# Peptides against a protein of PDB entry 6B9H: the designs that were tried, part 2

Target 1, 151 residues: chain A of PDB entry 6B9H
Amino acid sequence: AELCESLLTWIQTFNVDAPCQTVEDLTNGVVMAQVLQKIDPAYFDENWLNRIKTEVGDNWRLKISNLKKILKGILDYNHEILGQQINDFTLPDVNLIGEHSDAAELGRMLQLILGCAVNCEQKQEYIQAIMMMEESVQHVVMTAIQELMSK

## One batch from the design tools (peptide; aimed at target 1 Q124 I130 Q138 H139)

Design b1_p8_5_s4 (made by RFdiffusion4, then SolubleMPNN; from b1_p8_5, 3 letters changed)
Fold by OpenDDE base, seed 4:
Structure b1_p8_5_s4 (fold): chain B 151 residues (1-151), chain A 8 residues (1-8)
Amino acid sequence: as target 1 above (151 residues)
Amino acid sequence: SIRDVLFS
């Protein structure tokens, strides 16, 4: 999906340790967890990150388990830190992500992470970085931000 | 719901 591919490009700018070149690379949640730690290392600290299993392979059950933890972390972050600045948004189906690498659902997951980035303490740095992205990617990312803000 | 997503 267009959203997923553009947000994958955005995710790659974080330069996390885990491989993050393909949609499938994101389906185990490890990249997403590492990105969240970069966004707010005080909240998504090492103790939180350690709950995400890194050696998942193709085990869709383990992928889903990680993805559920990540989604919970995002939702809790919105409630506890952001004061629900990110409104109630359509939640991704993590089962479809883990079992089928569903790009549309993955796009929605990454959009939630995008919401965390543009509302975190370093929001201005993330926004400026997005403004410098390739035009086609920037358009999709900015549209995704606008959708979050309009809810 | 959130519960459905996390505990399905």
Scores: peptide ipSAE 0.020, ipTM 0.643, DockQ to the pose 0.024
OpenDDE base, seeds 1, 2, 3, 5: peptide ipSAE 0.020, 0.020, 0.020, 0.020; ipTM 0.628, 0.630, 0.631, 0.625

Design b1_p8_6 (made by RFdiffusion4)
Pose (drawn by RFdiffusion4):
Structure b1_p8_6 (pose): chain A 151 residues (1-151), chain P 8 residues (1-8)
Amino acid sequence: as target 1 above (151 residues)
Amino acid sequence: HMLSKYLH
């Protein structure tokens, strides 16, 4: 905890097309998919993004379907591009995210996305950007990175 | 900076 909201502020720095003002705005996976495309458009390309349904509304089943595709993408990216540098022992429970808007599980998903950003080809720029954020957010980001980079 | 080590 104290992970989800700090990482929401970080997500907001991407200025993706989909709304990203609230925890609920993240529960359908569209913002997360758009952020991943910004992180690595060569991997999270248009063909990949097309698989993420937009206009989900309150359909939690579709939220889960989207989130499973997002998590599948992140895990594949970790394996195929990042050499398993992101710790994936505990997977976020995407069913709880869709069924209960569970912010803690959402925080875990956002941590995996942060992991992608700090290990991608543009990691230097992403780190430099974090260094400009509020100190409170930086401290939480620091803790999140320590966790996701440890073995 | 605490995060500078992650620049590398």

Design b1_p8_6_s1 (made by RFdiffusion4, then SolubleMPNN; from b1_p8_6, 4 letters changed)
Fold by OpenDDE base, seed 2:
Structure b1_p8_6_s1 (fold): chain B 151 residues (1-151), chain A 8 residues (1-8)
Amino acid sequence: as target 1 above (151 residues)
Amino acid sequence: HPLEQYLS
């Protein structure tokens, strides 16, 4: 999906330790957790990150477990820190992500992370970085932001 | 730029 591919490109700009080259690489949630820690290390601290299992392999049950924790973290962050500035009415189906690597649902998960970045304490830094991305990717990312912030 | 609306 176009959304997922563009947001994957965006995620890659964080240069996290975990592999993040493909959609499949994101399905265990490890990359997403590391990205969230970069966005707000005070909230997504080491204790939070340590709850995400890293040795998952192809175990879709473990993937889903991680993804559920991450989604909860995002929603709690939105409520507790961001003051619900982003719209989470359409939540990603983490079962489809973990079991089937569903790109559309993964795109929705990454979109929520995008919402965290553009509303966090360092939002200006992330917004400016997005403005420097390749035009076609930037367009998709901007559309995703607008969907979260204006609907 | 459309993202400027989100800048402080």
Scores: peptide ipSAE 0.247, ipTM 0.872, DockQ to the pose 0.762
OpenDDE base, seeds 1, 3, 4, 5: peptide ipSAE 0.239, 0.246, 0.244, 0.241; ipTM 0.869, 0.873, 0.869, 0.870

Design b1_p8_6_s2 (made by RFdiffusion4, then SolubleMPNN; from b1_p8_6, 4 letters changed)
Fold by OpenDDE base, seed 4:
Structure b1_p8_6_s2 (fold): chain B 151 residues (1-151), chain A 8 residues (1-8)
Amino acid sequence: as target 1 above (151 residues)
Amino acid sequence: HPLAQYLS
Protein backbone atom coordinates (compact mmCIF):
# COMPACT_ATOMS: atom_id res chain seq x y z
CA ALA B 1 0.00 0.00 0.00
CA GLU B 2 1.09 3.56 -0.67
CA LEU B 3 0.77 4.55 2.98
CA CYS B 4 2.79 1.58 4.16
CA GLU B 5 5.59 2.10 1.65
CA SER B 6 5.91 5.80 2.39
CA LEU B 7 5.90 5.23 6.13
CA LEU B 8 8.42 2.43 5.72
CA THR B 9 10.69 5.00 4.09
CA TRP B 10 10.05 7.30 7.03
CA ILE B 11 10.76 4.52 9.53
CA GLN B 12 14.08 3.87 7.83
CA THR B 13 15.25 7.37 8.73
CA PHE B 14 15.44 6.29 12.38
CA ASN B 15 18.36 3.96 11.62
CA VAL B 16 17.39 1.39 14.22
CA ASP B 17 19.45 -1.74 14.82
CA ALA B 18 16.84 -4.19 13.54
CA PRO B 19 16.54 -4.84 9.80
CA CYS B 20 13.91 -2.56 8.27
CA GLN B 21 14.20 -2.82 4.50
CA THR B 22 10.94 -4.59 3.66
CA VAL B 23 7.33 -4.63 4.79
CA GLU B 24 7.88 -8.11 6.18
CA ASP B 25 10.79 -6.83 8.28
CA LEU B 26 8.31 -4.68 10.19
CA THR B 27 5.75 -7.41 10.87
CA ASN B 28 7.48 -8.76 13.98
CA GLY B 29 7.27 -5.37 15.69
CA VAL B 30 10.94 -5.16 16.64
CA VAL B 31 11.67 -2.20 14.38
CA MET B 32 8.55 -0.44 15.56
CA ALA B 33 9.50 -0.95 19.19
CA GLN B 34 12.98 0.43 18.60
CA VAL B 35 11.54 3.43 16.77
CA LEU B 36 9.18 4.14 19.66
CA GLN B 37 12.11 4.02 22.06
CA LYS B 38 13.87 6.65 19.97
CA ILE B 39 10.72 8.79 19.95
CA ASP B 40 10.41 8.76 23.75
CA PRO B 41 13.08 6.78 25.58
CA ALA B 42 11.75 7.85 28.97
CA TYR B 43 8.40 6.20 28.32
CA PHE B 44 9.40 3.41 25.97
CA ASP B 45 12.36 2.58 28.17
CA GLU B 46 14.55 -0.49 28.27
CA ASN B 47 12.12 -2.31 30.53
CA TRP B 48 9.35 -1.76 28.00
CA LEU B 49 11.53 -2.73 25.06
CA ASN B 50 12.65 -5.91 26.80
CA ARG B 51 9.06 -7.17 26.68
CA ILE B 52 9.29 -7.33 22.88
CA LYS B 53 10.73 -10.64 21.71
CA THR B 54 13.51 -10.15 19.19
CA GLU B 55 14.00 -13.71 17.93
CA VAL B 56 10.63 -14.21 16.27
CA GLY B 57 11.45 -15.55 12.83
CA ASP B 58 8.37 -16.41 10.81
CA ASN B 59 6.26 -17.30 13.84
CA TRP B 60 3.09 -15.31 13.23
CA ARG B 61 1.86 -15.97 16.76
CA LEU B 62 4.93 -14.32 18.23
CA LYS B 63 4.61 -11.47 15.74
CA ILE B 64 1.03 -10.86 16.83
CA SER B 65 2.07 -10.99 20.48
CA ASN B 66 4.71 -8.31 19.89
CA LEU B 67 2.36 -6.19 17.80
CA LYS B 68 -0.32 -6.29 20.48
CA LYS B 69 2.18 -5.04 23.05
CA ILE B 70 3.31 -2.27 20.72
CA LEU B 71 -0.24 -1.19 19.93
CA LYS B 72 -1.03 -1.17 23.64
CA GLY B 73 2.07 0.91 24.26
CA ILE B 74 1.05 3.43 21.62
CA LEU B 75 -2.45 3.72 23.00
CA ASP B 76 -1.19 4.08 26.56
CA TYR B 77 1.35 6.67 25.43
CA ASN B 78 -1.39 8.69 23.78
CA HIS B 79 -3.50 8.53 26.91
CA GLU B 80 -0.82 9.03 29.56
CA ILE B 81 1.65 11.34 27.83
CA LEU B 82 0.15 12.92 24.71
CA GLY B 83 -3.32 13.55 26.09
CA GLN B 84 -4.87 11.67 23.18
CA GLN B 85 -3.88 14.28 20.63
CA ILE B 86 -4.00 11.81 17.75
CA ASN B 87 -7.02 10.11 16.24
CA ASP B 88 -6.97 6.41 17.09
CA PHE B 89 -10.54 5.75 15.99
CA THR B 90 -9.55 3.11 13.46
CA LEU B 91 -6.99 0.77 14.95
CA PRO B 92 -4.86 -1.58 12.88
CA ASP B 93 -5.64 -5.27 12.84
CA VAL B 94 -2.43 -6.71 14.23
CA ASN B 95 -3.57 -10.23 13.41
CA LEU B 96 -3.54 -9.41 9.71
CA ILE B 97 -0.13 -7.81 10.06
CA GLY B 98 1.41 -10.74 11.89
CA GLU B 99 -0.19 -13.56 9.97
CA HIS B 100 -0.46 -12.11 6.46
CA SER B 101 1.94 -9.14 6.37
CA ASP B 102 -1.06 -7.00 5.44
CA ALA B 103 0.43 -3.77 4.11
CA ALA B 104 -2.72 -1.73 4.59
CA GLU B 105 -2.99 -2.62 8.26
CA LEU B 106 0.75 -2.18 8.72
CA GLY B 107 0.40 1.29 7.25
CA ARG B 108 -2.21 2.07 9.86
CA MET B 109 0.14 0.86 12.58
CA LEU B 110 3.00 2.99 11.29
CA GLN B 111 0.62 5.93 11.08
CA LEU B 112 0.03 5.62 14.82
CA ILE B 113 3.78 5.72 15.38
CA LEU B 114 3.90 8.78 13.15
CA GLY B 115 1.34 10.33 15.45
CA CYS B 116 3.61 9.70 18.41
CA ALA B 117 6.54 11.34 16.65
CA VAL B 118 4.70 14.50 15.66
CA ASN B 119 3.34 14.97 19.19
CA CYS B 120 6.33 13.95 21.31
CA GLU B 121 8.81 16.21 23.08
CA GLN B 122 10.99 16.33 19.97
CA LYS B 123 8.06 16.80 17.59
CA GLN B 124 9.63 19.85 15.99
CA GLU B 125 12.67 17.84 14.94
CA TYR B 126 10.54 15.08 13.46
CA ILE B 127 8.34 17.54 11.59
CA GLN B 128 11.39 19.29 10.18
CA ALA B 129 12.85 15.98 9.05
CA ILE B 130 9.60 15.06 7.31
CA MET B 131 9.57 18.42 5.55
CA MET B 132 12.91 17.51 3.98
CA MET B 133 11.81 14.13 2.65
CA GLU B 134 11.25 13.31 -1.02
CA GLU B 135 8.15 15.07 -2.33
CA SER B 136 6.14 11.94 -3.12
CA VAL B 137 6.83 10.42 0.28
CA GLN B 138 6.27 13.71 2.05
CA HIS B 139 2.85 14.05 0.45
CA VAL B 140 1.69 10.71 1.81
CA VAL B 141 3.17 11.37 5.25
CA MET B 142 1.57 14.81 5.40
CA THR B 143 -1.81 13.37 4.51
CA ALA B 144 -1.38 10.75 7.21
CA ILE B 145 -0.52 13.41 9.79
CA GLN B 146 -3.50 15.52 8.79
CA GLU B 147 -5.79 12.54 9.21
CA LEU B 148 -4.42 11.83 12.69
CA MET B 149 -4.58 15.42 13.88
CA SER B 150 -7.95 16.24 12.36
CA LYS B 151 -10.75 16.83 14.86
CA HIS A 1 4.59 24.66 4.43
CA PRO A 2 1.49 22.65 5.32
CA LEU A 3 3.30 20.99 8.21
CA ALA A 4 4.25 24.32 9.78
CA GLN A 5 1.03 24.28 11.78
CA TYR A 6 2.37 21.35 13.79
CA LEU A 7 5.61 23.07 14.73
CA SER A 8 5.95 24.54 18.21
Scores: peptide ipSAE 0.172, ipTM 0.832, DockQ to the pose 0.825
OpenDDE base, seeds 1, 2, 3, 5: peptide ipSAE 0.149, 0.160, 0.161, 0.159; ipTM 0.818, 0.826, 0.828, 0.824

Design b1_p8_6_s3 (made by RFdiffusion4, then SolubleMPNN; from b1_p8_6, 4 letters changed)
Fold by OpenDDE base, seed 4:
Structure b1_p8_6_s3 (fold): chain B 151 residues (1-151), chain A 8 residues (1-8)
Amino acid sequence: as target 1 above (151 residues)
Amino acid sequence: SPLSQYLS
């Protein structure tokens, strides 16, 4: 999916320790958890990160478990820290991500993380980084931001 | 930019 591929490119700019080259690399949630920690290490601290299993392999049940925790973390962060500035009318189906590597649903998950980045304390840094991205990717990312903030 | 204006 276009959204997923563009946001994968965006996720790669965080340079996390976990492999993040393919859609499949993101399905276990480890990359996403590490990205969230970079966005706000005070909230997504080591205690939070330790709840995410890192040795998942192809176990879709473990993937879903991680993804559920991450989604909850994102939603809680929006409520507790960001003041619910992000509309969550369309939440990702983490079952489809974990079991089927569904790119469209993964795109929705990454979009929520994008929302965290552009509303966090260091929002200006992330906005500036997005503005430096390749035009086609930047367009998709910008559209994704608009969707989060317009509904 | 349009993005910065939208988010500002």
Scores: peptide ipSAE 0.035, ipTM 0.710, DockQ to the pose 0.587
OpenDDE base, seeds 1, 2, 3, 5: peptide ipSAE 0.018, 0.019, 0.023, 0.034; ipTM 0.602, 0.626, 0.654, 0.698

Design b1_p8_6_s4 (made by RFdiffusion4, then SolubleMPNN; from b1_p8_6, 3 letters changed)
Fold by OpenDDE base, seed 4:
Structure b1_p8_6_s4 (fold): chain B 151 residues (1-151), chain A 8 residues (1-8)
Amino acid sequence: as target 1 above (151 residues)
Amino acid sequence: HPLSQYLS
């Protein structure tokens, strides 16, 4: 999916420790968790990150378990820290991500993380970085932001 | 830039 591929490119700019080159690399949630910690290390602290299992392999049940925790963390972050600034119009189906590597649903998950970045304390830096991305990728990311922030 | 609206 176009959204997923563009947001994968965006995710790669975080330079996390976990492999993040393919859609499959993101399905276990480890990259997402590390990205969220970079976005707000005070909220997504080491205690939170330690709840995400890193040695998952191809176990789709463990992937789904991680993804559920991550989605919960994002939703709680929106409520507790961001003051519901992100529109949760359509939540991703983490079962499809974990079991089938569904790119469309993964795109929705990454879009929620994008929402965290553009509303966090360091949102200016993240927005500026997005402005410097390749035009085709930037277009998709901008559209995703606009969808999240629309009234 | 269209994203500038989110910088404030």
Scores: peptide ipSAE 0.186, ipTM 0.844, DockQ to the pose 0.898
OpenDDE base, seeds 1, 2, 3, 5: peptide ipSAE 0.172, 0.177, 0.178, 0.177; ipTM 0.838, 0.843, 0.842, 0.842

Design b1_p8_7 (made by RFdiffusion4)
Pose (drawn by RFdiffusion4):
Structure b1_p8_7 (pose): chain A 151 residues (1-151), chain P 8 residues (1-8)
Amino acid sequence: as target 1 above (151 residues)
Amino acid sequence: VQDFFESL
């Protein structure tokens, strides 16, 4: 905890097309998919993004379907591109995100995305950008990175 | 905190 909201501020720095003002805005997976495309457009390309349904509304089943595709993409990226540098022992429970808007599980998913950003080809720029954020957010990001980089 | 990020 204190992970979901700090990482929501970080997500907001990407200025993706979909709304990203609330925890609920993140529960359908569209913002997360758009952020992943910004992190690595060569991997999270248009063909990949097309699999993520937009205009989900309150359909939690579709939220879950989208979130499973997003987690599948993150895990594949970790394996195929990042050499398993992101710790994936505990997977976020995407069913709880969809069924209960569980912010803690959402925080875990956002932590995996943060792991992508700080290990991608543009990691230097993403880290430099974090260093310009509020100190409270940086401290939470620091803790999140320590966790996700440890073995 | 800054030192942590510079070390990455």

Design b1_p8_7_s1 (made by RFdiffusion4, then SolubleMPNN; from b1_p8_7 with Q2K E6L)
Fold by OpenDDE base, seed 4:
Structure b1_p8_7_s1 (fold): chain B 151 residues (1-151), chain A 8 residues (1-8)
Amino acid sequence: as target 1 above (151 residues)
Amino acid sequence: VKDFFLSL
């Protein structure tokens, strides 16, 4: 999926410690958790990050468990910190991500993280970074942000 | 595209 591919490229700009080269690398949620901590380390603090299991392997049940925690964190962050409303009809299916590595649903998850980045305290830093990316990626990111704002 | 990001 184009959304997932572009946002994977975006995620790679964070230079997290966890492997983040493929869709499969993201399905356990570890990269996403580390990215969220970079976005807002006061909210996604060490205690929060420690709830995400790092040694998951191919265990789809553990992946889903991590992904559920991450999704909840994102939703809570939007409600408690950003004051943003997210449409329930567009929430990612973390079961499909964890069990089937569904790229479309993973893209939707990364889209929510994008929403956090472009609305957080350091949003201008992330916006400027996006503006330095390839035009094709910028276009997908723009569309993704517009979708979040229009619902 | 640039105008969009500048508007955020």
Scores: peptide ipSAE 0.658, ipTM 0.951, DockQ to the pose 0.891
OpenDDE base, seeds 1, 2, 3, 5: peptide ipSAE 0.656, 0.654, 0.650, 0.651; ipTM 0.950, 0.950, 0.949, 0.949

Design b1_p8_7_s2 (made by RFdiffusion4, then SolubleMPNN; from b1_p8_7 with Q2R D3S)
Fold by OpenDDE base, seed 4:
Structure b1_p8_7_s2 (fold): chain B 151 residues (1-151), chain A 8 residues (1-8)
Amino acid sequence: as target 1 above (151 residues)
Amino acid sequence: VRSFFESL
């Protein structure tokens, strides 16, 4: 999906330690967890990150477990820190991500992380970084943010 | 696009 591809490109700008070249690389949640820690290390601290299993392999059950924790973290962060309301009808299906590497649902998950970045304490830094990306990516990111704000 | 991001 275009959303997933564009947001994968965006995720790559964080230069996390975990492999982040493909959709499959993101399905275990490790990259996403490391990105969230960069976004807000005070909230997504070492204790939080340590709950995410790093050696998952192809175990879809472990992937889903990680993804559920990450989604919960994102939702809690929005409630506790950002004061944002997330529409239940647009939440990613982490089962499809973990079991089937569903790019569309992964895109939805990355969209939530995008929401964290553009609303966090360092939001201007992330916004400026996005503005320096390829125009096609900027358009997708803009649409993704608009969708989050409209609901 | 620029104006959108500047509005955030």
Scores: peptide ipSAE 0.651, ipTM 0.952, DockQ to the pose 0.887
OpenDDE base, seeds 1, 2, 3, 5: peptide ipSAE 0.646, 0.645, 0.642, 0.643; ipTM 0.952, 0.951, 0.951, 0.951

Design b1_p8_7_s3 (made by RFdiffusion4, then SolubleMPNN; from b1_p8_7, 3 letters changed)
Fold by OpenDDE base, seed 4:
Structure b1_p8_7_s3 (fold): chain B 151 residues (1-151), chain A 8 residues (1-8)
Amino acid sequence: as target 1 above (151 residues)
Amino acid sequence: VREFFLSL
């Protein structure tokens, strides 16, 4: 999906330790967890990150478990720190991500992380970084942010 | 697009 591919490109700018070159690389949640820690290390601290299992392999059940924790963390962060309400109907289906590597649903998960980045304490740094990306990617990111803001 | 991001 276009959303997923553009946001994958965006995720790669974080230079996390975990492999993050393909959609499949993101399905275990490890990259996403590391990105969230970069976005707000005080909230997504080491204790939080340690709840995300590494060495998941192809175990879709473990992927889903990680993804559920990540989604929970994102939602809690939005409510507790960002003061932003996210409509439940737009939440990604983490089962489809973990079990089927569903790119559309993964894109929706990455969109939530994008929302965290553009609303966090260092939002201007992330916004500036986005503005340096390829124009086609910027357009998709813009649309994704607009969708979040319209809720 | 640029104007959008500057408005955030």
Scores: peptide ipSAE 0.695, ipTM 0.958, DockQ to the pose 0.891
OpenDDE base, seeds 1, 2, 3, 5: peptide ipSAE 0.693, 0.693, 0.689, 0.692; ipTM 0.957, 0.957, 0.957, 0.957

Design b1_p8_7_s4 (made by RFdiffusion4, then SolubleMPNN; from b1_p8_7 with Q2K D3E)
Fold by OpenDDE base, seed 4:
Structure b1_p8_7_s4 (fold): chain B 151 residues (1-151), chain A 8 residues (1-8)
Amino acid sequence: as target 1 above (151 residues)
Amino acid sequence: VKEFFESL
C-alpha cells in the first residue's frame, strides 16, 4: 500500500539497528520498537524495549505478540504522555500484520508511530526531517497526519 | 504541503 511504502521510507530515516528494508522486516515489530525508543527514550525505555522479542524469525505468533505490545505502548503513550485520543475504530489489525504481512494494516501501525513523532517533545525535529523527504512521500505523510488530526 | 507542515 502507498501509505505503508511511504511510511517505510520515513521509518528508514531513523537508522535503527534492526533490518528495515521491506514490509516483511517490519512485521516482527522490532524496528517499530526501536523507532519508538528513539522518539521518546524516557517512556519507551530499556525495560520496555526488553519486552519485545528480537529473535522472532517467521513465527507469526511471536510477531503478533510483539505487535500487541507495541500497539499497547503507542496507545498508552498517547493517553499518558501526549494527551491524545486515538480512534479505536481505525486501529491496525496486528493479526493481519503478523500472520499475513498485510501492508495496509502495517501502514496504519506506522501511522500511529508517525502520530507519536509529530506530537512528541522533539516533534519539530521530526517535522523538519519529513519536510526534507521526497514530495510524494511528504504528501502521503501529510494525508496520514491529517487523518490522525481529524479523529 | 510545506505550508501544512509549517502549521504543525
Scores: peptide ipSAE 0.639, ipTM 0.948, DockQ to the pose 0.891
OpenDDE base, seeds 1, 2, 3, 5: peptide ipSAE 0.635, 0.638, 0.630, 0.634; ipTM 0.948, 0.948, 0.947, 0.948

Design b1_p8_8 (made by RFdiffusion4)
Pose (drawn by RFdiffusion4):
Structure b1_p8_8 (pose): chain A 151 residues (1-151), chain P 8 residues (1-8)
Amino acid sequence: as target 1 above (151 residues)
Amino acid sequence: PDLSQYLD
């Protein structure tokens, strides 16, 4: 905890098209998918993004379907591009995100996305950007990175 | 925090 909200502030720095003001705004997977495209458009391309349904509303089943596709993409990226540098021993429970808007599980998903950003080809820029954020957010990001980079 | 360690 104290992970979800700090990482929500970090997500908001991407200024993606979908709304990203609340925890609920993240539960359908669209913001996450758009952020991944910004992190690595060569991998999370348009063909990949097209698989993420928009206009999900309160349909938690579709939220889960989207989130499973996002998590599948992150794990594949970790394996195929990042050489398994992101720790994936504990997967976020995407069913709890969809069924209960579980912020803790959402925080874990956002940590995986942060892991992608800090290990991608543009990691230097993403780190430099974090260094400009509020100190409270940087400290939480530091802790999240330590966890996700450890073996 | 020292985040610069993650630049490389």

Design b1_p8_8_s1 (made by RFdiffusion4, then SolubleMPNN; from b1_p8_8 with D8S)
Fold by OpenDDE base, seed 3:
Structure b1_p8_8_s1 (fold): chain B 151 residues (1-151), chain A 8 residues (1-8)
Amino acid sequence: as target 1 above (151 residues)
Amino acid sequence: PDLSQYLS
């Protein structure tokens, strides 16, 4: 999916420790959790990160468990810190991500993380970085931000 | 935040 591929490129700019070269690399949630910690390490602290299972392999049940925790963290962060309600926004189906590596649903999950970045304390720095991305990728990312803001 | 200046 175009959204997923562009947001994968965006995620790679964070230079996290976990492998993040392919869509499959993102399905266990470890990269997503490390990215969220970089966005707000005071909220997504070590205690939070330690709840995300590593060494998941191909176990789709463990993937789904991680993804559910991450989605909950994102929703709580939006409510508690960002003051943003996303109740009416279409949420990703984490079961499809974990079981089938569904790129469309993964793209929607990454879009929620994008929302955290462009609303956090360092939002201006993240926005500036996005404005410097390759044009085709930038277009998809900016469209994704606009969709978030319209809800 | 208002991101209109960056998105359009």
Scores: peptide ipSAE 0.040, ipTM 0.736, DockQ to the pose 0.168
OpenDDE base, seeds 1, 2, 4, 5: peptide ipSAE 0.038, 0.039, 0.039, 0.036; ipTM 0.726, 0.731, 0.727, 0.722

Design b1_p8_8_s2 (made by RFdiffusion4, then SolubleMPNN; from b1_p8_8 with D8N)
Fold by OpenDDE base, seed 5:
Structure b1_p8_8_s2 (fold): chain B 151 residues (1-151), chain A 8 residues (1-8)
Amino acid sequence: as target 1 above (151 residues)
Amino acid sequence: PDLSQYLN
């Protein structure tokens, strides 16, 4: 999906330790967790990150377990820290991500992370970085942001 | 587009 691919490109700008070159690389949630820690390390701290299993392999059950924790973290972050600026948004189906590497649902998951970035304390930094992205990718990312803010 | 119109 276009959204997923563009947001994958965006995710890659974080330069996390985990492999993040393909859609499949994101399905275990490890990259997402590391990105969230970069967005707000005070909230997504080591204690939170330690709940995410890193040696998942192709075990889709473990992937789903990680993804559920990440989704909960995102939702809690929006509620507790961001004042629910992203509320009542369509949630991704983490089962489809973990079991089937569903790109559309993964895109929706990454969009929620995007929402965290553009509403966090360092939101201006992330916005500026987005504005420097390749035009076609930037367009998709900005459209995704607009969708989040319109909800 | 200017993202500042959507973000505080």
Scores: peptide ipSAE 0.035, ipTM 0.708, DockQ to the pose 0.552
OpenDDE base, seeds 1, 2, 3, 4: peptide ipSAE 0.017, 0.018, 0.035, 0.032; ipTM 0.584, 0.589, 0.705, 0.694

## One batch from the design tools (peptide; aimed at target 1 Q138 H139)

Design b1_p9_1 (made by RFdiffusion4)
Pose (drawn by RFdiffusion4):
Structure b1_p9_1 (pose): chain A 151 residues (1-151), chain P 9 residues (1-9)
Amino acid sequence: as target 1 above (151 residues)
Amino acid sequence: TAKEFLASL
């Protein structure tokens, strides 16, 4: 905890098309997919993004379907591009995200996305950008990175 | 500090 909201501020720095003002705005997976495209458009390309349904509303089943696709993409990216540098022992429970808007599980998903950003080809720029954020957010990001980079 | 840690990455 104290992970979800700090990482929501970080997500907001991407200025993606979908709304990203609240925890609920993240529960359908669209913001996360758009952020992943911004992190690595060569991997999270248009063909990949097309699989993520927009206009989900309150349909938690579709939220889960989207979130499973996103987590599948993150895990594949970790394996195929990042050499398993992101710790994936504990997977976020995407069913709880969809069924209960569970912010803690959402925080774990956002931590995996952060992991992608700080290990991608543009990691220098993403780290420099974090260094410009509020100190409280940087401290939480620091803790999240320590966890996700440890073995 | 957080910045020193981030700069070390």

Design b1_p9_1_s1 (made by RFdiffusion4, then SolubleMPNN; from b1_p9_1, 3 letters changed)
Fold by OpenDDE base, seed 1:
Structure b1_p9_1_s1 (fold): chain B 151 residues (1-151), chain A 9 residues (1-9)
Amino acid sequence: as target 1 above (151 residues)
Amino acid sequence: SAREFLESL
């Protein structure tokens, strides 16, 4: 999906330790967890990150378990820190991500992470980084942010 | 444009 591919490119700018070159690389949630820690290390601290299993291989059940924890973390962050500024009525199906590497649903998950970045304390730094990306990516990011801000 | 939108955030 276009959303997933553009946001994958955005995720790659974080330069996390975990492999993050393909859609499948993101399906175990490890990259996403590391990105969230970079966005707000006080909230997504080491104790939170340690709850994410890093050696899951192709085990889709373990992937889903990680993804559920990450989604919960994002939702809690939105409620507790961001003041519910993000529309969370269209949640990603983490089962489809973990079991089938569904790019559309993965795009929804990455969109929620984008919402965290553009609403966090360091939002201006992330906005500036997005402005340095290719125009096609900027356009998709704009659309994704607009959707998050919709009532 | 996308840039103008991002600057408005």
Scores: peptide ipSAE 0.672, ipTM 0.956, DockQ to the pose 0.898
OpenDDE base, seeds 2, 3, 4, 5: peptide ipSAE 0.671, 0.666, 0.670, 0.672; ipTM 0.956, 0.955, 0.955, 0.956

Design b1_p9_1_s2 (made by RFdiffusion4, then SolubleMPNN; from b1_p9_1, 3 letters changed)
Fold by OpenDDE base, seed 2:
Structure b1_p9_1_s2 (fold): chain B 151 residues (1-151), chain A 9 residues (1-9)
Amino acid sequence: as target 1 above (151 residues)
Amino acid sequence: SARDFLASL
């Protein structure tokens, strides 16, 4: 999916420790958790990160478990820190991500992380970084942000 | 443009 591909490129700019070259690399949630920690290390602290299991391998049940924790973290962050509430009916299906590596649903998950980045305390840093990316990526990111803002 | 939109955030 175009959304997932563009946001994967965006995720790669964070230079996290975990492999983040492919869609499959993101399905265990480890990259996403590390990205969230970079976005707000005070909220997504070591105690939070330690709840995300590493060395998941191909175990889709463990992937889903991680993804559920991450999604909850994102929702709680939006509610507690950003003052925003995301409609439950529009949430990504983490089961499809973990079990089938569904790129469309993964794109929706990454979109939520994008929402955290462009609304957090350091939002200007992330906005400027996005403005340095390729025009095609900027356009997709713009559309993704607009969709979030319209909710 | 995308750049203009991003600058408005």
Scores: peptide ipSAE 0.691, ipTM 0.959, DockQ to the pose 0.879
OpenDDE base, seeds 1, 3, 4, 5: peptide ipSAE 0.690, 0.686, 0.691, 0.691; ipTM 0.959, 0.959, 0.959, 0.959

Design b1_p9_1_s3 (made by RFdiffusion4, then SolubleMPNN; from b1_p9_1, 4 letters changed)
Fold by OpenDDE base, seed 2:
Structure b1_p9_1_s3 (fold): chain B 151 residues (1-151), chain A 9 residues (1-9)
Amino acid sequence: as target 1 above (151 residues)
Amino acid sequence: SPREFLQSL
C-alpha cells in the first residue's frame, strides 16, 4: 500500500536499532516501539519499552501481543498527553498485521505514530524533517495527517 | 501543497 510504503520511508529516518527495511520488519512492533521512545522518551520510557517482547521471530501470536501493547500506548499517549480522542473504527487491525503482514493495516498503525510525531512537544522538528523528504512522500504524509485531523 | 500544509501545523 502507498501509505505503508511512504510511512516506512519516514520510519527509516529515525535510525532505530531494530531492522526496518521491509514491511515484514515492522510486523513485530519492535521498530514501532523504538520510534515511539524517540518521539517521547519521558512517556515511552525504558519501563514501557521493556514490555515489548524482542526476538519474536515469525510467531504471529507474539507479534499481535506486541502490537496490542503498542496500540494501547499510542491511544493512551493521545488521551493523556496530546489531548486527542481516536475512534475505534479508524484503528488498525493488529491481527491482520501480525498474522498476515497486511500492509494497509500496517499503514494505519504507522499513521497513528505519525500523529504522535506531528503533535508531540518536538513536533516542529519532525515537521521539518518531513519537509526534507521527496515530494511524493510529502503528499502521502499530508493526506495521512489531514485524515487524522478530520474529526 | 504539502509544504504549505506542513507549514501550517
Scores: peptide ipSAE 0.672, ipTM 0.958, DockQ to the pose 0.859
OpenDDE base, seeds 1, 3, 4, 5: peptide ipSAE 0.670, 0.664, 0.672, 0.667; ipTM 0.958, 0.957, 0.958, 0.958

Design b1_p9_1_s4 (made by RFdiffusion4, then SolubleMPNN; from b1_p9_1, 5 letters changed)
Fold by OpenDDE base, seed 1:
Structure b1_p9_1_s4 (fold): chain B 151 residues (1-151), chain A 9 residues (1-9)
Amino acid sequence: as target 1 above (151 residues)
Amino acid sequence: SPLDFLKSL
């Protein structure tokens, strides 16, 4: 999916420790968790990150477990820190991400993380980074932000 | 434009 591929490129700008080259690399949630920690390390602290299982391999049940924790973290962050700045949004189906590497649902998950980045305390730094991205990727990211803010 | 929108954030 176009959304997923563009947001994968965006995710790669965070330069996290976990492999993040393919859609499959994102399905275990480890990259997402590390990105969230970079976005707000006070909220997504080491104790939170340690709840995400590493070395899950191809175990889709463990992937889904991680993804559920990440989604909950994003929702709680929006409620507790962002103060409902991001309104109710269609939630990604983490079962499809974990079990089938569904790119469309993964794109929706990454879009929620994008929402965290452009609304966090350091949002201007992330916005500036997006402004320097390749035009085709920038367009998709911009559209994804617009969709979040129009809900 | 995308840049104009991003600058408005």
Scores: peptide ipSAE 0.440, ipTM 0.912, DockQ to the pose 0.841
OpenDDE base, seeds 2, 3, 4, 5: peptide ipSAE 0.434, 0.424, 0.430, 0.435; ipTM 0.909, 0.908, 0.910, 0.911

